# Peptides against a protein of PDB entry 4N7V, part 34

Target 1, 222 residues: chain A of PDB entry 4N7V
Amino acid sequence: TLRSITSPLVAHRLKPIRQKTKKAVVSILDSEEVCVELVKEYASQEYVKEVLQISSDGNTITIYYPNGGRGFPLADRPPSPTDNISRYSFDNLPEKYWRKYQYASRFVQLVRSKSPKITYFTRYAKCILMENSPGADFEVWFYDGVKIHKTEDFIQVIEKTGKSYTLKSESEVNSLKEEIKMYMDHANEGHRICLALESIISEEERKTRSAPFFPIIIGRKP

## One batch from the design tools (peptide; aimed at target 1 K15 K114 I128)

Design b2_p20_1 (made by RFdiffusion4)
Pose (drawn by RFdiffusion4):
Structure b2_p20_1 (pose): chain A 222 residues (1-222), chain P 20 residues (1-20)
Amino acid sequence: as target 1 above (222 residues)
Amino acid sequence: EEELEEKIRKLYDLPPPFPK
């Protein structure tokens, strides 16, 4: 059953983005709702045959077929719903559409991985903690020129040269120049600070009923 | 997918994506 494979998507605090493609148009609206429009081409013009709209918390799914000859003319914004529409909870979503919800879930998870939640400016680097929690990606751009990319699985180092390599395990990073560890440790301290900063601020957010406390930009680029 | 990643990062005023 859907929910065997996937969890409801989370599109909160994400910026509006629209993505055209040969098959469909997947987007995130200003209301932070995820919209998936299937697209067909006819008479040198594009038609829409199905629209999936998922709530910000991913719990509510609305699907409408503007069933008509020629479907729906493709525009820059999602079309208004028709009358032959549908609405399901996440658990009550039919066996159909499951391939499409999983696609939308990946789209959102990808966008969150490139969405800054906390931006921290150190003496030596710009630190960014991303939105894809838990275990969000961590990216460090040193003013020195070195780039460090931290994942739950990976550590990625891009030296000033452009010489790039990936370090997966604790043993792999230990196989190191005892100078690059400074970049590694400074980035890890920055990661420690951002995870700590995120916790005490999101804790105050649960104490409140206001506009989101994210994203944050801390300090300034010297 | 690479074009989408670049577009997302551009939206968030981020540098080009990390090489794979």

Design b2_p20_1_s1 (made by RFdiffusion4, then SolubleMPNN; from b2_p20_1, 8 letters changed)
Fold by OpenDDE base, seed 5:
Structure b2_p20_1_s1 (fold): chain B 222 residues (1-222), chain A 20 residues (1-20)
Amino acid sequence: as target 1 above (222 residues)
Amino acid sequence: MEEFIRKIRELYNLPEPFPE
């Protein structure tokens, strides 16, 4: 099943963005829907031959073939659906479209990993919790130049000198210089606070069923 | 990919990306 290889993409709270590759254009729309335009070149003109329009929650996929399958000239936005539209749920998406859905999902996940959900200014650093899940990316930009990037898989440290290294295990973290451990401790505290706030705010958001509370900024640069 | 990441970060007014 598609679910066995990926979860429904989530594009909520993401700003519109459009990215072109050789064979496709992927977009997050103002509606937070995601569109994959499959592009073919003919006579030095690029045409959109197929469009996958995915709902913001990833659960609905609308597929259409512009201009009766002849293609529509590539523009600054996806062509509007007209006739011969197919609509699928995530669990009923034909296998022939799974790779394209995965492409969209990876794109969205990348965007989410660079999209601030919580910005938290501490005495020493600007901390940013990103939108991706599970294990959201967490960036710490210390005002003195030290930088720490935490992901689900690793921790990257950039020291004042510009020296950069990646930590992939707890043992490596424990072997850090004492000075760097201080930065790590601060980063971890900021991370804990952001996660706690995310939980609290998300719960309140669920209860109120109002406009989204995120992204949120806590504090300001000193 | 690097250019795209830069594009995303610029969209959200984030600092320059961490070096690879």
Scores: peptide ipSAE 0.585, ipTM 0.922, DockQ to the pose 0.862
OpenDDE base, seeds 1, 2, 3, 4: peptide ipSAE 0.584, 0.582, 0.582, 0.584; ipTM 0.923, 0.921, 0.922, 0.921

Design b2_p20_1_s2 (made by RFdiffusion4, then SolubleMPNN; from b2_p20_1, 6 letters changed)
Fold by OpenDDE base, seed 5:
Structure b2_p20_1_s2 (fold): chain B 222 residues (1-222), chain A 20 residues (1-20)
Amino acid sequence: as target 1 above (222 residues)
Amino acid sequence: MQELIEQIRKLYNLPPPFPT
């Protein structure tokens, strides 16, 4: 099943982005929908032959072939769907489109990992919790030059000297220099606070069913 | 990929990406 390969993508709260590769253009639209345009070149002109338009929650996929399959010249946005539109749910998406959906999903996940959800200024650092899930990326930019990047898979530390290293186990974290441990402690505290705020705010969003509260900024740079 | 990351970070006025 498609679900065994990837989960439905989530593009909520993401700003519009358009990224072109040789074979495809992937976009997050103002509507927070995600479009994959399959591009072919003919006579030095690029044409969009196929479009997958995925809803912001990833559950609906609309597929169409511009200009009756003849293709539409590549532009600054996906061509509008006209006739012969196919609409699928995530679980009913034909297998031939799974790879393209997976591509869109990976793209969105990457974007989410670099999209701030919570920015928190502490006395010592700018902390940023990103949109990706589970295990959102967390960046800590200390004002003195130390940097810490936490992901679900690792922790990257950049010291004042520029020395950089990656930690992938608790043992490695425990082996850190005492000075670096202080930075890590602060980063962890900031992370805890951001996660707590995320939980509280998300619950309030659910209750009120209002416009999104995120992204938010807490505090200010000293 | 790196270009995309830079694009996103600029979009949100973030510092340059962490060195890889």
Scores: peptide ipSAE 0.567, ipTM 0.931, DockQ to the pose 0.805
OpenDDE base, seeds 1, 2, 3, 4: peptide ipSAE 0.567, 0.558, 0.560, 0.563; ipTM 0.931, 0.930, 0.930, 0.930

Design b2_p20_1_s3 (made by RFdiffusion4, then SolubleMPNN; from b2_p20_1, 8 letters changed)
Fold by OpenDDE base, seed 1:
Structure b2_p20_1_s3 (fold): chain B 222 residues (1-222), chain A 20 residues (1-20)
Amino acid sequence: as target 1 above (222 residues)
Amino acid sequence: MQELIRQIRKLYNLPEPFPL
């Protein structure tokens, strides 16, 4: 099944962006829908031959072939659906489209890992919890130049000198110099607070059924 | 990928990306 390969993509709260490759263009629209445009070149002109339009929750996929499958000239936005439109649920998507959906999903996940959900200013750092899940990226930008980036897989440290290294185990974290441990402790505290706030705010958001509360900024830059 | 990351970070007014 498609579900065994990837989960439905989630594009909620993401800003519009458009990324072109040789064979495809992926877009997040103002509507938070995701479009994959399949591009072919004819006579030195690029044409969109196929479009996958994916809902913001990833559960609905609309597939269409612009200009009766002849293609529509590549522009700054996806062509409107006019010809040969098919609509699928995530679980009913034909296998021939799975690779294209996975491409969109990976793109969205990358965008989410660089999209702030919570920004928290401490006395010493700007902390940023990103939108990706599970295990959201967490960045700490200390005002003195130290930087810490936490992911599900590693912790990256950039010291004041510009020295950069990656930690992949607790043993490596425990082997840090005491001065760096202080930064790590602060980063961990900021992370804990952001996760706690995310939980509380998400619960209130669920109860109110209003416009999204995120992204949120807590505190201000000193 | 790095260029895309730079574009995303710019879009959200974030600091320069972490080095790879």
Scores: peptide ipSAE 0.548, ipTM 0.918, DockQ to the pose 0.880
OpenDDE base, seeds 2, 3, 4, 5: peptide ipSAE 0.541, 0.540, 0.535, 0.546; ipTM 0.916, 0.917, 0.915, 0.917

Design b2_p20_1_s4 (made by RFdiffusion4, then SolubleMPNN; from b2_p20_1, 7 letters changed)
Fold by OpenDDE base, seed 1:
Structure b2_p20_1_s4 (fold): chain B 222 residues (1-222), chain A 20 residues (1-20)
Amino acid sequence: as target 1 above (222 residues)
Amino acid sequence: MDEFIQQIRKLYNLPPPFPK
């Protein structure tokens, strides 16, 4: 099943963006829907032959073939749907579209990993919790130049000197110089606070069923 | 990809990406 290889993409709270590759253009729309335009070139002109329009929650996929399948000239936005539109749920998406959906999903996940959900200013750093999940990226920008980037897979440290290294185990973290451990401790504290706030805010957001509370900024730069 | 990441970060008014 498609679910066994990927989860429904989640594009909520993401700003519109468009990326072109050789064979496709992927977009997040103002509506937070995600569009994959499949592009073909004829006589030095690019045409959109197929469009997958995916709902913001990833659960609905609308597929259409512009201009009766003849294609529509590539523009700055996806072409409008035609009369012949197919609509699928995530679990009913034909296998022939799975790769394209995965492409959209990876794109969204990348965007999410660079999209602030919580910005938290401490006395020493700007902390940013990103939108991706699980294990959201967490960036710590210390005002003195030290940088720490935490992901689900690693921790990247950039020291004042510009020295950069990646940590992938607890043993490596424990082997850090004491001065670097201080930065790590602060980063971890900031991370803990952001996660706690995310939980609290998300719960309130669920209860109110109003406009999204995220992104949120806590504190201000000193 | 790197350029796109830069684009995303600019979109959200983030600092330049961490050096590799």
Scores: peptide ipSAE 0.638, ipTM 0.945, DockQ to the pose 0.858
OpenDDE base, seeds 2, 3, 4, 5: peptide ipSAE 0.631, 0.627, 0.630, 0.630; ipTM 0.943, 0.943, 0.943, 0.943

Design b2_p20_2 (made by RFdiffusion4)
Pose (drawn by RFdiffusion4):
Structure b2_p20_2 (pose): chain A 222 residues (1-222), chain P 20 residues (1-20)
Amino acid sequence: as target 1 above (222 residues)
Amino acid sequence: DEEEEELEKELEEELEELEF
């Protein structure tokens, strides 16, 4: 059953983005709702045969077929719903559409992985904690020129030369120049600070009923 | 910001590779 494989998507705090493609148009609206429009081409013009719209919390799914000859003319914004529409909860979503919800889930998870949640400026580097919690990606861009990309699984180092390599395990990073560990440790301290900063602020947020406390930009680029 | 533009370019590239 859907929920066997996937969890409801989370599109909160994400910026609006629209993505065209040969097959479909997947987007995130200003209301932070995820919209998936299937597209067909006819008479040198594009038609829409199905629209999936998923709530910000991913719990509510609305699907409408503007069933008509020629479908729906493709535009820059999602079309208004027709009358032959549908609405399901996440758990009550039919066996159909499951391939499409999983696609939308990947889309959102990919967007969160490139969305800054906390931006921290150190003496040596710009630190960014991303949105894809838990275990969000951590990216460090040293003013020195070195780039460090931290994942739940990976550590990625891009030296000033452009010489790039990936370090997966604790043993692999220990196989190191005792100078690059400074970059590694400074980035890890930055990661420690952002995870700590994120916790005490999101705690205050649960204490409140206001506009989101994210994203944050801390300090300034010297 | 140049770094923000690089991130947006990376996201566009990864969205182009996204399989349906």

Design b2_p20_2_s1 (made by RFdiffusion4, then SolubleMPNN; from b2_p20_2, 6 letters changed)
Fold by OpenDDE base, seed 1:
Formats: C-alpha cells, structure tokens, sequence
Structure b2_p20_2_s1 (fold): chain B 222 residues (1-222), chain A 20 residues (1-20)
C-alpha cells in the first residue's frame, strides 16, 4: 500500500513556494495545497502534461491533464483544472501515481525541516525550531557566524572559520573543544526552551480551537 | 534579515537536489 511507503504529507502552516526540477515543478500554494506539475519539453518549450494537486493534509489527490492531455505551457503557477479531473483519497490512489506522491511528500518534508515553527532570539543567537516532526530540526545561528544544526540523526557544526563537521554520538559531542562546547551548551538551552514553549503553546491551541498560534517569534534581534 | 536570506538560499539549494 501507499501507506506502507509514506504517510500523508502535511503542508499546514507552510509558506507558498515553487521549485522547478527537470521533470517536475512542485508548488505549495497559498491554500497550503501541494501541486506537482509533470513537465515535458517539446520544440524548446516546456509543457505541463499532468498535475497532481494534493490537499494540505495529504488525504485527497486531484489529478488532471491540462488541455485534454496535450499539455499547457509551463507558467508561474499550475494550470487550472478544466475537464477530465480525477479525485482520489490517499488510500485509493492508483499505484502509478505513488512515485509522484512520494516525491511531493519528500518535498514537503524538506520544506517543513526548513520552516520556522518557533523563532527564539537570544543575546547571542537566533534559534529556530522547525515544523518537521517527529524530532524537529533545530537551528542556532550565532551572530558571530557559528551555526549549529540539530536533527534527529546528527548535529552539524559550522565554526567561524567555515569549518564544518557532523556529530553523531555523545562521545563526539564530549570530544569537542571547550569553545565549541560553549556554543553547544547555548544551543541546547535554546532547544530546551523552544520545546517547552512548543508544548505550552500547543496545549493552548488545543484548548482554544482557534487559528494556529504558530509560527511564533520570541524576543527580538539585538 | 541576513539569516533568513541565507536560510532561503539553503532551502532552495536542497530542494533543487530533490528529483522525481
């Protein structure tokens, strides 16, 4: 099943974006829907031959073939559906579309890992907890040029010199130079605070049943 | 700000590597 390969994508709270690749253009719309435009080149012109429009919760997929399948010239936005529209649920999506859905899912997941959920300004850094879950990415941009990027799998450190390295174990973290440990300590504190705030705010969102509180910004740039 | 511009660039670069 498709579910055994990927979960429904979640595009809630994501900002609009459009990215072109060789064979496709993927967009997150203002509506938080995700569009995959399948592109073909003919006579030095790019045409959209197929569009998958996926709901923000990933559960509904609308598929259409622009201009009766002849294709529509690639533009700055997906072509409007006209006729021959098919609508599928996630669990009823034909297998021939699974790769395209998975591509959209990977795209959205990457965007989520780069989309601020909580921005926290400290005296020394801009800390950002991202939207991806579980194990949201956490970035710390120190104003002096040091960067720490925490993921579920690793910690990347970029030093002032531009030296970059990845840490995958506690032993490697413990082996850091003392000056780098100071940055790591600050990053960890910022991370703890962001996670605490996320928990508190999420609980309030649940209680109020209103528009989402995220993204939020705590503090201000010095 | 400058950080946001850099983050945008990083995102675009990573997205460009994601192929169908």
Amino acid sequence: as target 1 above (222 residues)
Amino acid sequence: DEIEEERKKELEEELSKLEL
Scores: peptide ipSAE 0.732, ipTM 0.970, DockQ to the pose 0.852
OpenDDE base, seeds 2, 3, 4, 5: peptide ipSAE 0.729, 0.731, 0.730, 0.728; ipTM 0.969, 0.970, 0.969, 0.969

Design b2_p20_2_s2 (made by RFdiffusion4, then SolubleMPNN; from b2_p20_2, 7 letters changed)
Fold by OpenDDE base, seed 1:
Structure b2_p20_2_s2 (fold): chain B 222 residues (1-222), chain A 20 residues (1-20)
Amino acid sequence: as target 1 above (222 residues)
Amino acid sequence: DEIEKEREEELEEELSKLEL
């Protein structure tokens, strides 16, 4: 099943974006829907031959073939659906579209890992907790040029010199130079605070049933 | 800010590597 390969994508709270690749253009729309435009080149012109429009919760997929399958010239936005529109649920999506859906899902997941959910300004850094879940990415941008990027799988450190390395175990973290440990300690504290705030705010969102509170900014740039 | 600009560039670069 498709579900065994990927979960429904979640595009909520993501900003609009459009990315062109060789064979496709992927967009997150203002509506938080995701569009995959399948592109073909003919006579030095790019045409959209197929569009997958995926709902913000990933559960509904609308597929259409612009201009009766002849294609529509690639533009700055997806072509409007006209004729021969098919609508599928996630669990009823034909297998021939699974690769395209998975591509959209990977795209959205990457965007989520780079989309601020909580921004927290400290005296020394801009801390950012991202939208991806579980195990959201956490970035700490120190004003002196040090960067720490925490993911579920690793911690990347970029030193002032531009030296970059990845840590995958606690032993490696413990082996850091004392000066770098200070940055790590600050990053960890910022992370703890962001996670605590996320929990509190999410609970308030649940209670109020209002528009989302995220993204939020705590503090201000020095 | 400068950090946001850099983050946008990083995102664009990473997205450009994601192929169908």
Scores: peptide ipSAE 0.717, ipTM 0.968, DockQ to the pose 0.858
OpenDDE base, seeds 2, 3, 4, 5: peptide ipSAE 0.713, 0.715, 0.711, 0.711; ipTM 0.967, 0.968, 0.967, 0.967

Design b2_p20_2_s3 (made by RFdiffusion4, then SolubleMPNN; from b2_p20_2, 7 letters changed)
Fold by OpenDDE base, seed 1:
Structure b2_p20_2_s3 (fold): chain B 222 residues (1-222), chain A 20 residues (1-20)
Amino acid sequence: as target 1 above (222 residues)
Amino acid sequence: DEIEKEIEEELEKELSELEL
């Protein structure tokens, strides 16, 4: 099943974006829907041959073939669907579209990993908790040039000199130089605070059922 | 399959430097 490969994508709170590649254009719309436009080149002109439009919660997929499958010239936005459209739920999506959905999901997850959910300014750094899940990315930009990027799988460190390395285990973290450990300690504290605030704010958001509270900014750059 | 892989690689490359 598709569900065994990926979960429904979640594009909530993501800013509109349009990214063109050689074979496709991927967009997050103002509606937070995700569009995958499959592009074919013919006679030096690019045409959209197929469009997958996925709801913001990932549960509804609308598929259409612009201009009766002849294709529509690539423009600054997805072509409007015609009356000849197919609509599927996530669990009823034909297998032939699974890879395209998976691509859209990966795109959204990538965008989420780069989308601030909580920005927290400390005395020493700008800390950012991202929108991706589970295990949201966490970035710490120290004002002196050190950067720490935490993911679910690793920690990347960029030192003042520009030296970069990746840590994949606690033993490697424990083997860091004392100077770097100080940065790591600060990053971890900032991370803890962001996670705690995320939990509290999310609970209040659930209770109020108002407009989204996120993204939020806490403090300001010194 | 190959097309989607190429798209993914291109997209990851394009987004690698982007903070949204």
Scores: peptide ipSAE 0.034, ipTM 0.678, DockQ to the pose 0.058
OpenDDE base, seeds 2, 3, 4, 5: peptide ipSAE 0.031, 0.031, 0.026, 0.028; ipTM 0.694, 0.693, 0.624, 0.670

Design b2_p20_2_s4 (made by RFdiffusion4, then SolubleMPNN; from b2_p20_2, 7 letters changed)
Fold by OpenDDE base, seed 4:
Structure b2_p20_2_s4 (fold): chain B 222 residues (1-222), chain A 20 residues (1-20)
Amino acid sequence: as target 1 above (222 residues)
Amino acid sequence: DEIEKELEEELEKELSQLEL
């Protein structure tokens, strides 16, 4: 099943963006829907032959073929769904579209990994918890130039000298120089706080069922 | 997946310099 490969994408709170690649254009719309436009070139003109429009919660997929499958000239936005429209739920999406859905999902995850959910200013750093899940990216920009980027898979450290390295295990983290450990400790504390706040705020969102509280900024740069 | 690889390559390049 598609669900065994990926979860429904979540584009909530994401800003509109349009990314063109060689064979596709992927967009997040103002409506927070996600569009994948499949692009083909004919006579040096690019045409959109197929569009997958995915709801912001990833659960509804609308697929259409512009101009009866002849294609629509590539523009600054997806063509309107006028011809050959099919609507599917996530669980009923035909397998032939799974790859394209995964493409959209990956795009959304990448955008989410760059989208601040919580910005927290400490005495020493700007901490940012991102929107991606599971295991949201966490960036710490120390005011002295050190950067720590935590993901679910690794920790990247950029030192003042510009030296950069990636840590993939606890052993590697434990092998850090003492001076770097201080930065890591601060980053970890900031991360803990952001996660705690995320939990609290998310619970309030759930209770109120109101407009999103995120993104949020806590504190200010000294 | 070729499409995903292309996307990741392009997105990593662009988004690495962006703060959304």
Scores: peptide ipSAE 0.033, ipTM 0.636, DockQ to the pose 0.065
OpenDDE base, seeds 1, 2, 3, 5: peptide ipSAE 0.032, 0.030, 0.031, 0.031; ipTM 0.650, 0.624, 0.639, 0.640; seed 3 fails the geometry check

Design b2_p20_3 (made by RFdiffusion4)
Pose (drawn by RFdiffusion4):
Structure b2_p20_3 (pose): chain A 222 residues (1-222), chain P 20 residues (1-20)
Amino acid sequence: as target 1 above (222 residues)
Amino acid sequence: EEEEEEEYEEEIEEEFEELE
């Protein structure tokens, strides 16, 4: 059953983005709702045959077929819903559409992996903690020119040369120049600080009922 | 900052095309 494979998507605090493609148009609206529009081409013009709209918390799904000849003319914004529409909870979503919800889930998870939650400026680097929690990606751009990309699985180092390589395990990073560990440790301290900063601020957010406390930009680029 | 945001949008677009 859907929920066997996937969890409801989370599109909160994400910026509006629209993506065209040969098949469909997947987007995130200003209301932070995820919209998936299937697209067909006819008479050198594009038609829409199905629209999936998922709530910000991913719990509510609305699907409408503007069933008509020629479908729906493709525009820059999602079309208004017709009368032959549908609405399901996440658990009550039919066996159909499951391939499409999973696609939307990945689209959102990808976007969150490139959405800054906390931006921290150190003496040596610009630190960014991303949105894809838990274990969000951590990116460090040293003013020196070195780039470090941290994942729950990976550590990625891009030296000033452009010489790039990936370090997966603790043993792999230990196989190191004892100078690059400074870049590694400074980035890890920055990661420690951002995870700590994120916790005490999101804790105050649960104590409040206000506009989101994210994203945050801390300090300034010297 | 605007350049960084454009770079991120480009990476999202590339990785999204790969998914298809």

Design b2_p20_3_s1 (made by RFdiffusion4, then SolubleMPNN; from b2_p20_3, 6 letters changed)
Fold by OpenDDE base, seed 2:
Structure b2_p20_3_s1 (fold): chain B 222 residues (1-222), chain A 20 residues (1-20)
Amino acid sequence: as target 1 above (222 residues)
Amino acid sequence: DEEEEEKRLEEIRKEFEELE
């Protein structure tokens, strides 16, 4: 099943973006829907031959073929659906579309990993918890120039000198110089606080069913 | 911050192209 290889994409709270690649254009719309436009080139003109429009919660996929499959000239936005439209739920999506859905999902996940959910200013750094899940990315920009980027898979450190390195195990983290450990300790504290705030705010959001509380900014740059 | 946003967008574009 599709669910066995990916979860429904989640595009809530993401800003609009349009990314053109060689064979497709992926967009997050103002409506927070996600569109995959499959592009073909004919006579030096690019045409959209197929469109997958995915709901913001990833559960509904609308597929259409512009101009009865003849294609529509590539523009700055997806072409409008025609009368030949198919609508599927996530669990009923035909297998032939799974790769394209995964393509959209990867894009959305990447965007989420770069989209601030919580920005927290400390005395020493700007901390940012991102929207992706599970294991949201966490960035710490120290005011003195040091940067720490935590992902589910690694920790990247950029020192004042510009020296950059990646840590992928606890042993590597434990082998850090004492000076760097101080930054790591602060980053970890900021991370803990952001996760705690995320939990609290999310719970309140669930209870009130009001407009989204995120993204949120805590404090200000000194 | 618009500058930071544009920088993030550029990073997204670059990284996604690398994934394709």
Scores: peptide ipSAE 0.448, ipTM 0.910, DockQ to the pose 0.784
OpenDDE base, seeds 1, 3, 4, 5: peptide ipSAE 0.446, 0.439, 0.442, 0.443; ipTM 0.909, 0.908, 0.908, 0.909

Design b2_p20_3_s2 (made by RFdiffusion4, then SolubleMPNN; from b2_p20_3, 8 letters changed)
Fold by OpenDDE base, seed 2:
Structure b2_p20_3_s2 (fold): chain B 222 residues (1-222), chain A 20 residues (1-20)
Amino acid sequence: as target 1 above (222 residues)
Amino acid sequence: DEEEEEKRRKEIEEEFQKLL
């Protein structure tokens, strides 16, 4: 099943973005829907031959073929559906479209990993918890120039000198110089606080069913 | 911050190109 490969994508709260690749254009629209435009080149002109339009919650996929499959010239936005429209639920999506859905999902997950959910200013750093899940990315920008980027898979450190390295295990973290451990300790504290705030705010959103509270900024730069 | 947003957009583009 598609579900065994990926979960439904979640594009809520993401800003509009359009990224062109050789074979496709992927967009997050103002509506928070996600579009995959499949691009073909003919006579030095790019045409959109197929569009997958995915709902913001990832559960509905609308597929259409512009100009009856002849294609529509690539523009700054997806072409409007006119004919040859099919609508599927996530669990009923034909297998031939799974790769394209996964493509959209990977894009959305990447955008989420770069989209601030909580920005928290401490005395020493700007901390940012991102929108991706599970294991949201967490960035710490120390005002003195040190940067720490935590992901589910690794921790990247950029020192004042510009020296950069990646840590992939607890043993590597434990082997850090004492000076760097101080930054890591502060980053971990900021991370803990952001996760706690995320939990509290998310629970309030669930209770009130109001407009989204995220993204949120806590404090200000000194 | 517009500058930070543009930087993030660039990072998204670069990283996404690597995933394809």
Scores: peptide ipSAE 0.483, ipTM 0.923, DockQ to the pose 0.789
OpenDDE base, seeds 1, 3, 4, 5: peptide ipSAE 0.476, 0.477, 0.480, 0.481; ipTM 0.923, 0.923, 0.923, 0.924; seed 4 fails the geometry check

Design b2_p20_3_s3 (made by RFdiffusion4, then SolubleMPNN; from b2_p20_3, 6 letters changed)
Fold by OpenDDE base, seed 2:
Structure b2_p20_3_s3 (fold): chain B 222 residues (1-222), chain A 20 residues (1-20)
Amino acid sequence: as target 1 above (222 residues)
Amino acid sequence: DEEEEKEREKEIREEFEKLE
């Protein structure tokens, strides 16, 4: 099943973006829907031959073939649906579209990993918890130039000198120089706080059922 | 911060191109 290889994409709170690649254009719309336009080139003109429009919660996929399958010239936005429209739920999406859905999902997940959910200013750094899940990316920009980027898979450190390295195990983290450990300790504290705040705010958001509370900024740069 | 947002967008685009 599609669910066995990916979860429904979640595009809520993401800003609109349109990314053109060789074979496709993927967009997050103002409506927070996600569109994948499959592009073919004919006579030096690019045409959209197929469009997958995915709801913001990833659960509904609308597929259409512009201009009766003849294609529509690539523009700055997805072409409007024609009379040949199919609508599927996530769990009923035909397998032939799974790769394209995953393509959209990867894009959305990437955007989420770069989209601030919580920005927290400390005395020493700007901390940012991103929207992706599980294991949201966490970035710490120290005002003195040190940067720490935590993902589910690794920790990247950029030192004042510009020296950059990636840590992929606890052993490597434990082997850090003392001066770097100080930055890591601060980053970890900021991370803990952001996660705690995320939990609290999310719970309040659930209770109120109002407009989304995120993204949120806590404090200001000193 | 518009500058930071532009940088994030740039990173998104660059990283996504690598994933294709």
Scores: peptide ipSAE 0.549, ipTM 0.931, DockQ to the pose 0.795
OpenDDE base, seeds 1, 3, 4, 5: peptide ipSAE 0.547, 0.542, 0.542, 0.546; ipTM 0.931, 0.931, 0.930, 0.931

